# Peptides against a protein of PDB entry 5Z08: the designs that were tried, part 247

Target 1, 168 residues: chain A of PDB entry 5Z08
Amino acid sequence: RQKDEWAKKTSSLMKQLDWFIGEHLGAMLAAEELGGPVVGELMEIDPDDLSAGFNAHGKLKKATSQPDLDRRQRRIDDIWGPQDEQGQAHKRKRGADEALAASAEMRDLIEQLMNKLVEAGGDNSATYVEIPRESAAARFLVRSKVAMFHPNDARRLRLVDFGRDLDD
Target 2, 222 residues: chain B of PDB entry 5Z08
Amino acid sequence: GLPRLIDAIEEASKIPAKRRQTPIKPTIEKLTTHLYTHGASPDSLLRLADLLTLRNHLDQASLAAITRNLYPSSTVSDEVVLRFIGALGHGQLKPTLALQALFLRWLVMVYHLLENPGVLGQVYGVLFDLLDTAAIRPQLCHLLALVTRRKHVRPFRIQAILTLSRQTGGDPNLTGLLRVFKNYYPEIIVGDATKGRASAFKHPDPQWRQHLDEIQQRRSEA

## One batch from the design tools (peptide; made by RFdiffusion4, then SolubleMPNN)

Design b2_p24_2_s2 (from b2_p24_2, 14 letters changed)
Fold by OpenDDE base, seed 3:
Structure b2_p24_2_s2 (fold): chain B 168 residues (1-168), chain C 222 residues (1-222), chain A 24 residues (1-24)
Amino acid sequence: as target 1 above (168 residues)
Amino acid sequence: as target 2 above (222 residues)
Amino acid sequence: SEWAKKLKELEGIYQRLQQGAASL
C-alpha cells in the first residue's frame, strides 16, 4: 500500500513537473536564451508578450553539430530578422523549436542531476553532472536554488540536497 | 533630404553592381556627408541599420563608410541595437566579420545614447559566446566591459574567460574583461597567463566622439 | 527510505521551480 501510494505520488509529481517544464518554463527559458528577460528576476517586460512568441509545437530537430554560438545567434536572427511572411512563419516555427529544445534540456538536466545524486551514494564529490555549456536551464536551476555549481569548476553542477537544510 | 538618399540606396541595394544603370558611389558620398553634418534621426537610423545588417548588393566599402558616419542625432532604439546584434557571428547571410567589428565599435561609441542600455544586458550571453571569434574579440570585449553587471559575472563565464585567455596566450582584451569581472568579485584569481597587459578600453575614436557631441548638442538647442 | 528522500527532492525541485517562475 505505502509503496503504491509513493509510486503514484512520484508519478503524479513527475507528470506535473514535465507539464510545468513543457508549458511554462520552456518558453521562458527559450526567451532567456534569445536575449529575453531572466527567469526569476524582475522582468521589465510582460511575460505574456515573450511567451506569445513561442508556440510549443515544433518537432525537436536533432541537434546538428552546429556550435552553440551559431544556435544562439541564429535564434536572434530569427527573432529580430526581417519580418517577411516567410520570416514570420520561420520565426514562429523556430521559436517553437527553441521552446521544445529548452524544455528537453531542462528535463535532461534534472534527470542527470537526480541520477547522479542517487548513484553517488552519499559521496558529495560524485554528485556533480558535467554540463557541456551553461544553458538558461542550468542558470535557472541555480537561481531557483535547485542546483549549485562546483566551487572550483563551473562545468560541474549538482543538485542541492534539500534534506540537509531542514535539520540545521 | 536624408530619406530620399536612403530610398535611392535601398533601391540600388536590390540590384547587383554590374546591373545598376547609375553608379551608387555619388549617392553614398551624399549620404555620408549628410550623416556627418546632421546625423541620423531614429527612423533613418533604423533604415540604415537594415541596409547594413541585411544581405544586399552593396559593396563592403560603402557599408563601412556608412557605418563610420552613423552619427545618431538623437537616441538609439532597442530595435536598432538588436539589428546589429542579430548581424553578429558566423553565417553566409551575415555581414563580414570586418563589418561586424565596425558595428561593435559603433555600439561602444553610442552606448551612452541607448534608449535602454539594459537591452545589451539581456543579450549578454549571445555577446559573451562570440568571444572565441578573434576578428571581433577586441570590440566585443570593450562592449562587454561597458555592459557587464554583477548579474552577468557567473562562475562559468569566469572559467570561460580564463580558459580562452590561456588558449589565446593572454589576449589583453580578455584580461581587461576579466579585470571588469574582478571589480564585482575581487576573489577572482587572474591566472599567470592573465598577469600580462590588459586593455584599458579607451574610447575607440576621440574625434568621432567630439563630432557626435557636436551633433547631439544641436538637438538640445532645438 | 531512499524513496521518501527522492520524493522530497522532487517536491523541493517542483516548489522552487514554481517559486522561481512565479516571480515573473
Scores: peptide ipSAE 0.102, ipTM 0.290, DockQ to the pose 0.231
Fold by OpenDDE base, seed 5:
Structure b2_p24_2_s2 (fold): chain B 168 residues (1-168), chain C 222 residues (1-222), chain A 24 residues (1-24)
Amino acid sequence: as target 1 above (168 residues)
Amino acid sequence: as target 2 above (222 residues)
Amino acid sequence: SEWAKKLKELEGIYQRLQQGAASL
C-alpha cells in the first residue's frame, strides 16, 4: 500500500515534470543551444560565449571550439534563412525539432542524475554523471541548483541532494 | 462626406481597373484630401483598414496614398489594429511588403492614439516572428520597441535578435530593439552585435506628426 | 525508504526547475 502510493506519487510527479520540460522548458533550452541567452541568472553570456559552453564552475568557457560556433551559427542561419513560405515552414519545424531535442536531452540527463544518486548508496564520489558536452540542459540544471559540476572536471555532473537540506 | 467617398472606392475596388466605367484616381484624390483635412472617424478608419488590408482591385499607388493620409480624427480601435496586424507577413492574399511597411509605420505614428495599446502586446509573437522579413524590419523593430514589456523579453527572443543581428551584419534596428530588451534585463550581453550603431527609433515623419496633432486638436475643441 | 528519497529528489528538482524557469 504505502509503496504503491509512493510509486503513484512519483509517477504523477514524473508526468508533471515531463510536461513541464516538454511544454515550457524545451523551447527555452533549444534557444540557448541555438546560441540563445542563458536561461536564468547567467544572461551575461555572449552568444559566442554560449557557443563555447560553461566551465566546471558554470562560468563561460572562452570560445576555443570554432566548430560549435559554426554549427550554432548554421542552426541560427537555418532558423533565420530565406523567408519564403518554405523557409518559414522549415524554420518553425526546425524550432520545434530543436525544442523536442532539448526536452529529450533534459529528461535523459535528469534521469541519469537521479539513477546515479540512487546507485551511489550515499557515496558522493559515485554520484557523478559524465556528460559529453556542456549542454543547455546541463547548464540550466546547474543554474537552477539542481545539479553541480565536479570541482575539477566540468564533464562530471551530480544531482544536488535535496534530502539533506530538508532534515537540517 | 467621407462615408460616400469610401462607398465609391469600395464599389470600385470590386471591379478590375480595365472594367471601371470611371477612373478611380479622382475619387482617391478626393478621399486623401478629405483625410488630410479632417482625418478619419473610427468607423471610417475601420472601413479604410478593410480596403487597405483585404485583397481587392485597387492599385498599389492608391493604397499607399490612402495609408500615407490615414490620419485618425480620434482613437484607433483594437479592431483596426488587428486588421493591419492580420495583413502582415507572406502570402498571396496579403498586401505587398511595401504596403505592410507603410502599415507598420502608421501603427508607430498612431501608437499614442490606440484605445488599448495592450492589443499589440497580445500579438507580440506575431510581430516578433516577422523580424526576419528585411523589407518590414525597420518599422517592425520600431513598433516592437514601443510595445515591448518585461513579459515579452524572453531568452528565446533575445537569442533570436542576437542571431538575426549576426546574420544581418548588425542591423541597427535589431541593435536598437536589443537595447530595449537590455533595459528590462541589464545582464543581457549583446557582444559584438551591439558594438554597431543602434537605431534611436525617432519619429518616422515629423510633418505627419504635426499634422496629426492639428487634426486631434480640432476634435478636442468640438 | 528509497522511494521516499526519490520522491523528495523529484519534488526538489521540479521546484527548482520551476524557479529557474520563472527567473526566465
Scores: peptide ipSAE 0.112, ipTM 0.290, DockQ to the pose 0.255
Fold by OpenDDE base, seed 1:
Structure b2_p24_2_s2 (fold): chain B 168 residues (1-168), chain C 222 residues (1-222), chain A 24 residues (1-24)
Amino acid sequence: as target 1 above (168 residues)
Amino acid sequence: as target 2 above (222 residues)
Amino acid sequence: SEWAKKLKELEGIYQRLQQGAASL
């Protein structure tokens, strides 16, 4: 009985987390990977806005119709801005694909972190997940204090033990 | 030999200084003399990296002395690099910021001996996120200047450097790093706050470099 | 006990992710 209630609550929370990652966090993480703002600096990024690209300041390009953009800003816009109509469709598709990829990476990383924590049986040394690269997902988890790096290995992440830190 | 000196220091590092039967300083001096003369093998480097980065009972002067004499006789493995990177930042279990600055300086000086220079590029964000830490910023900017590739030069990082440069009143090291970014994207406008003097990221210690080269040459002749 | 721990961890993750997304 109590185990079934916990299982239902866990399943409900996982669905909410999956929704949050898929609908909101994935686009923001993809924006960061594409060289947009760090997650948090922009509250909501529409996957379609990823197609607009980012300026040199990591801000979403407003569709500024202003013709007098300095030749240097045009080159920045050429590098990071929407190209021609065909380029915009390809960028929209790429933005959606990157958001899906970032969502999948975040889900997988959270799952691995959770699984290692359970498998470790209380051994803190066994709770580390090896990451192949520093990703937007990994950075976000560390910034959000969800995960921490191994003190001697920046390729190893573990979950913060919320069971200890919430009781203090 | 070097392994026996490391063994003695490892055992002493487990014990508080007040509870040691023998002073460790003479053993540290023997170690640093050996390192200066012969350098450290890859295996010895890993053990020394653990001694330098793990919380132990060694004093800061001893740790600094080891770090200043940490000449590789060969290459530097990814594992050794990652020990030093993992030791960076704030935390009760991390080395002092002064020691972290020495580690970053060491990584700069041995960068050409890394087995895989790409390892630092894989943890680029970890390094980049520490730029706000003033005590390590000079050496961190120098290391990032070596590590930076086109893939790392992203709009958010450009903005982060520009923002931090404004907040710091135009730190020359940040301006230097931004110039490295500009090499990949010439279109980057260094704002008025960054029009100041940039660091040239010259080798931190030419004498240390020369001595390292002498140690490395002896290995190629053997 | 293990499932209760896992749920607390998931709740903590979700809360910190939401806070991280809102505070950054």
Scores: peptide ipSAE 0.114, ipTM 0.298, DockQ to the pose 0.257; fails the geometry check
Fold by OpenDDE base, seed 4:
Structure b2_p24_2_s2 (fold): chain B 168 residues (1-168), chain C 222 residues (1-222), chain A 24 residues (1-24)
Amino acid sequence: as target 1 above (168 residues)
Amino acid sequence: as target 2 above (222 residues)
Amino acid sequence: SEWAKKLKELEGIYQRLQQGAASL
């Protein structure tokens, strides 16, 4: 029973996280990888804009008529949007592909970070994931205080132990 | 074709404008039109980078026009990048600071097309040491924001930005760069030294990016 | 339980990702 409830909650939360990564974060991370604005501290993304979700192409769903959304959508479309319809399809595709790739990278990285934290059994030295590159995903996790790099090795990333901060 | 246009411009670049038999402007216009339509191959980019970065007799308007139309049709090699980086800073043989700002802007706009983005990380120090040059600082901070990795965020650089930020009255580009640094080291106190809004380092030219992507798409379909 | 810890971690991740995204 408790295991099943836990499994359900975990599954639900993973789905929400997957959705959040795929719909919201992926496009922004992809934008950062492609020389767009750095995600996090530099953009004041209205939380409402983020809450509006992204379409399947990583574009902010037109929430309400705020001209700033049109500017962001223009900026995202200017960053990721092609001028002509055919161009639009291919850029949307490339932007979508990059957003998908960034989402997949973020998801995989989170999964690895979580798995390592569990496998470590409390050994903080064993909690590090080796990252092949310092990706936008990795940087975002650090910005968001989800992860931290090894003090001496920027190729090693670990999850911030939120469990300890709650038990202390 | 593009090579012949470059040849003509290279030849003309060796001669002072007053001594040219023919005005170069029509050839520059043909070049820029060609670049706008088709972009530049890696080989053409290298030749154009040399024309843009090496001291020659081309006028600033022509150099700026070429730079504004310098759409890569493919990737951007390390060699091309290094030509532009080498052109940065003060010196009689270096391009004008206005042109250097255009080069930095260009590097920002083509960053995703670099064959090896790590090349900019290797020259990070060179870029960083130019932050005191106000004329190029906005684009330089933007480029550094893209290039910065944890390995680059060193105490001396943090302090250098903080000091320069104080000296500049809180340049928003420096504040933006400090935010990038703070992403790697949250303990960095930006403090009162950075009064003002940080630059968001948005794409410098959405239309240019859009057109670049159209050029790049034609390559992927070929 | 290890599972409760995982869930707390996921919750923490999700919350911080949301906050990190909202601070965008």
Scores: peptide ipSAE 0.110, ipTM 0.318, DockQ to the pose 0.252; fails the geometry check

Design b2_p24_2_s3 (from b2_p24_2, 16 letters changed)
Fold by OpenDDE base, seed 4:
Structure b2_p24_2_s3 (fold): chain B 168 residues (1-168), chain C 222 residues (1-222), chain A 24 residues (1-24)
Amino acid sequence: as target 1 above (168 residues)
Amino acid sequence: as target 2 above (222 residues)
Amino acid sequence: SKLAKKLKTLEGIYQRLRQGAQSL
């Protein structure tokens, strides 16, 4: 029973996280990678945009894939694009591709960080993920206090152990 | 073609304007039109970088016009980048600070086309040490915002930018760069050193970007 | 429990990502 509830909660939360990364964070991370504003410091994110993806019961509304690309693109275009209509399609595609790439990178990075934390069994030295590059995703995780770089090696990133902070 | 236009401008650049037999302006206009339409190949970019960065007899308006139309048709080599970086700062042989600001703006706008973006990281110190030069600071901060990695965010540079921010009364571009630094070191207090809003480092010229994208697309289809 | 730790971790991640995105 308790394991099943935890499994359900975990699955639900993963879906929420995936949505948040894909629908909201990816475009902003892509903008940062392209030299736009830094996520969490320079942009006003409407919190209502985060809530709009969820029903009153916290279930993901099935956002159709196409509208999501357009939303991501509008934000990138608002940051980097001319307001003019014609150049919008290819910029839209590139920005969408960058947002997808940033979302994928963030998802993969979080997954790796979580897996390493679980595998380490409490050994902090074993919790580090080697990152191929210092991405907007990695920087955002550090800035948001989700992850920490190794003190001596910026290629090594670890998840903040939220379990310890809650048990203390 | 573009090479012949560059040849003509190179030859004219050796001669003071008052001693030229023919006005160079029509040739500059042809060059800028060609660049706007087709962009510049890597080889042409290098030659144009030399014309822009080396001391010659070209007028500032012509140099600015070339820089504003310096669309790469392909990639930007390290050599081209280094020509522009070498042209930065104070000195009698260096381009004007106004032209240097255009070069930095150009580097920002073509950053995604660099063959090796790491080249700018190698010259990070050179760029960073120019932050006190107010005339180029906006574009320089933007370029540094793109280039900065954790390895560059050193205590002495943090302190330097904080000090400069205080001295400038909180230049928004410095505040923006400090925010980039804070991405790597969240413990950096920006607010105490800065007054006002940080620069978002938006693309300097959306229309230029669009036109660059059009030029770059033609290459991918060829 | 590994599951409990995973859940707490995900909760922490999600909360901090949201906060990091909102602290704009």
Scores: peptide ipSAE 0.333, ipTM 0.417, DockQ to the pose 0.247
Fold by OpenDDE base, seed 5:
Structure b2_p24_2_s3 (fold): chain B 168 residues (1-168), chain C 222 residues (1-222), chain A 24 residues (1-24)
Amino acid sequence: as target 1 above (168 residues)
Amino acid sequence: as target 2 above (222 residues)
Amino acid sequence: SKLAKKLKTLEGIYQRLRQGAQSL
């Protein structure tokens, strides 16, 4: 009974978290990855606004298309390329793709951080996730005090232990 | 002494060249000779920074000559740095882009003498936003290469460099700056833009460096 | 229990992410 209630609550909370990441956080993280403001400095960014790109001051610009560079480099390039009409449509699609990618990266990172915390069994040295990049997702987790970097290695991220404050 | 030469130039700078009773060139030559021989104290540096950055009636050749001989005898204060940074960019009241390039070159050459190198990190955005200005870009990229820390390497700046690199046909200075960024974030994919030649950001003037070292050594012996 | 710890952790994550996004 109690395990089933905890499982139900966990499932409900996961759905709420997934929704929050997908509907709100993903676009903002994508904006940060794309050169927009840091999450916590700009209001709700429409994925369509991500397509416009950002000026040197971090404000929205008009949309540009470039085809063949590496997908993340393309993700970077189409934010800032030339402003033709075909470019705007490609950039809207790209803004949406970046929001999806940022959402996925945030989900995966949270899952890895949680899994490592559970697997470590109280060993703080084993709680670190090795991150391939310091993403907007990783930075946001640290800024939000959800995670922390290893003091000597910014490729290693760990979850903040929320449970210790209750058992002491 | 140097203060009296600065006083004379400050007074002359208020008057158009055609209305000066005495030619300023001999006084500028005395100033530049003094600077070459002894360097400038922090107080003299601030006064000279104002002469170089504020709109006055000094000719561009005189301003360039002062800048080329602006050897610090000691440290460079935040206030001096901020005068030069404030003089950068476009505007009718700002120095010429040619003179701004000399200021940036000077900041590169005296970077190790800054009282607080962190001051340039605080104005990093101001410097970075000027990368589109072709006339100052080489020196600006070199200065940014010295100043850049992990906190400055943001996705928007990575992208801004990549875009500007494409727009410029792969400016070697931008490629060099992007390599500095990649040292902090190795995962930065720099596509075909990195296949180009990168600037090594070598010291702009080895002779100027050696002469600065000689002036600085005299301070340590005094 | 592992489930209780997971739930508390998720609650903490969700609250802090919401706060971090609302400080906009």
Scores: peptide ipSAE 0.344, ipTM 0.378, DockQ to the pose 0.254
Fold by OpenDDE base, seed 3:
Structure b2_p24_2_s3 (fold): chain B 168 residues (1-168), chain C 222 residues (1-222), chain A 24 residues (1-24)
Amino acid sequence: as target 1 above (168 residues)
Amino acid sequence: as target 2 above (222 residues)
Amino acid sequence: SKLAKKLKTLEGIYQRLRQGAQSL
């Protein structure tokens, strides 16, 4: 009974996490990779808003409000989009593709971090994941205090042990 | 005036060179002459940043000429900065690495005119992750040397520079950046691989600086 | 149990990611 409830809770939480990464976090991470705001400093970025670019303060300019952004977006679409539905579709597709890529990178990184934590059997030295690059995903995990870098190795990331009460 | 020149170039940028009714080169020359004489207002800078960073039908020589004459008459907004930062890296829709190097050089030369220098600190990770790109590394290291604060000097970034320095045979720009890091953490061992000549990150173009100062002085007198 | 630890870890991850994204 209790084991089944824990399995259900774990499955539910995984689905919620996957949804949160896919629907909210991926677009924000993609924005950060594109030179936009740092995730954790600026509001929920709609994937559609990624196409609008970022304002002077790194804030996503809402596509709707400033006629100049609409003009810029139209210019790119006018230059490289066929006039029809396909050009807007290509930019939306690129923003969507970047958000999907960022979501995948975050999911994969969390999965690797979790797997290493389980495999290490309590050996903190074995809990490190080797990352090929610093990514928006990796940076966000560190800022959110989910992960930490190895003190002597930039390419090594580990989960924060949530089982140790930070009281010491 | 400058807005009309930008309008003409924006319209021409939508059309492939072979399909243009009139050569754009004379208009580019008028634009660059105007920029050299008067600089660009914040509004004009933003429009020019879009022309430079967004994929269009302008030739690389024209884009480079505009970038080399991109004197701000006043401040540089965060929006302009973020346009150039967003244009960095690899991708079919991004500017050429040669043009990206010019953008980074420009950001170095106008760093003191940024409305908010902190904006570059917010995108520090994005800039740092591009250090493996050899074509932009010299200007990127120089920009990072200006932007770096204690909060950016993390163990992981120290190790990343050390690793990349070993892989590049001790690139003097990486050694220079590591020296900047060492100012915040003196205990950083630059290792034998970095015993080479460090870049001093001198101003990329003293003549450009002097001309910028002349343009900026005219604003303070008006 | 390994499952309890996994669940607690996932809860911690999710909460901190959500907080990190809401402090926006």
Scores: peptide ipSAE 0.346, ipTM 0.385, DockQ to the pose 0.264
Fold by OpenDDE base, seed 1:
Structure b2_p24_2_s3 (fold): chain B 168 residues (1-168), chain C 222 residues (1-222), chain A 24 residues (1-24)
Amino acid sequence: as target 1 above (168 residues)
Amino acid sequence: as target 2 above (222 residues)
Amino acid sequence: SKLAKKLKTLEGIYQRLRQGAQSL
């Protein structure tokens, strides 16, 4: 009973995580790789306050349905400057390809990090994944306090032990 | 006028929201509207800095709204700056990290209006020691980029940024700050962690800047 | 339990990633 509930919750959470990586995080990571804004640099604004936006008086704007996607897209468009229609199509395709690549890299990296944590059996020295490059994905995991680099080797990444940090 | 609005908010700030006889939101809205239209005088700015930085019963949304409309109509005194700097870091009596980030952003946006820009240089160590606080790091690096002078670029701080850059996976704000350091000491080896993208430390809100300029211009014409 | 640890780890990852992305 309890194991089945945990298995269902785990499966549901993995699906949510995969969706979140694919639909939101991948594009942001791709923007970072392409020389766009760094993921996590926007100030801790309450998600509820961010979603509503602020008027000139610092009041919450009425929640228009999709305002956040348009603002991010505008910033990306502003970074890339006004290009002709052919340049826009090529940029959109490149952006989509980079978003898919960044999503795949993030998924693979999380999977490897989790597998190493399970395989290590409590040995922290065995929990490190070797990363081929310092990607936007790897950097974001570290900035988000999901992972940490080896103190002496930036090619080695491990998960933060959430079991200890939640009990402390 | 603005002083009367501040008086009402100061009195309300002493009382928990559930025990207030009148909602404070309408008064805060009047305050933010006044600030947006006229800005804050030096005296009003100090009183508002106290309301924003001292522990009271004002809600976070109200504090954030005041901070976002905190247009100086004149200069910003050392005392006002020091109130915001004193509010930074971890502690139960300190503002939230989200609000601290807004304060740092505000200091960046009003840096050119400081009566004495050197005051930030005097507290440089306090600011620098907070770089490990991820929630405020972007705005803190931007402020440090403005404040940094040759006297602040010390070997131990260079090493601290390099270490923190590795620990953060090459945070572009740290890379940006290290580039500022390199402007004073070109011989600084920007390791592989800094081959990455650096923050350009662009103005955080161009519209806020434009509106500030309009408020400042009205004072020069009066 | 290995499953409980996996779930806590995933919850931690997801929460931190969302917080990190919302901070943008």
Scores: peptide ipSAE 0.348, ipTM 0.408, DockQ to the pose 0.289; fails the geometry check

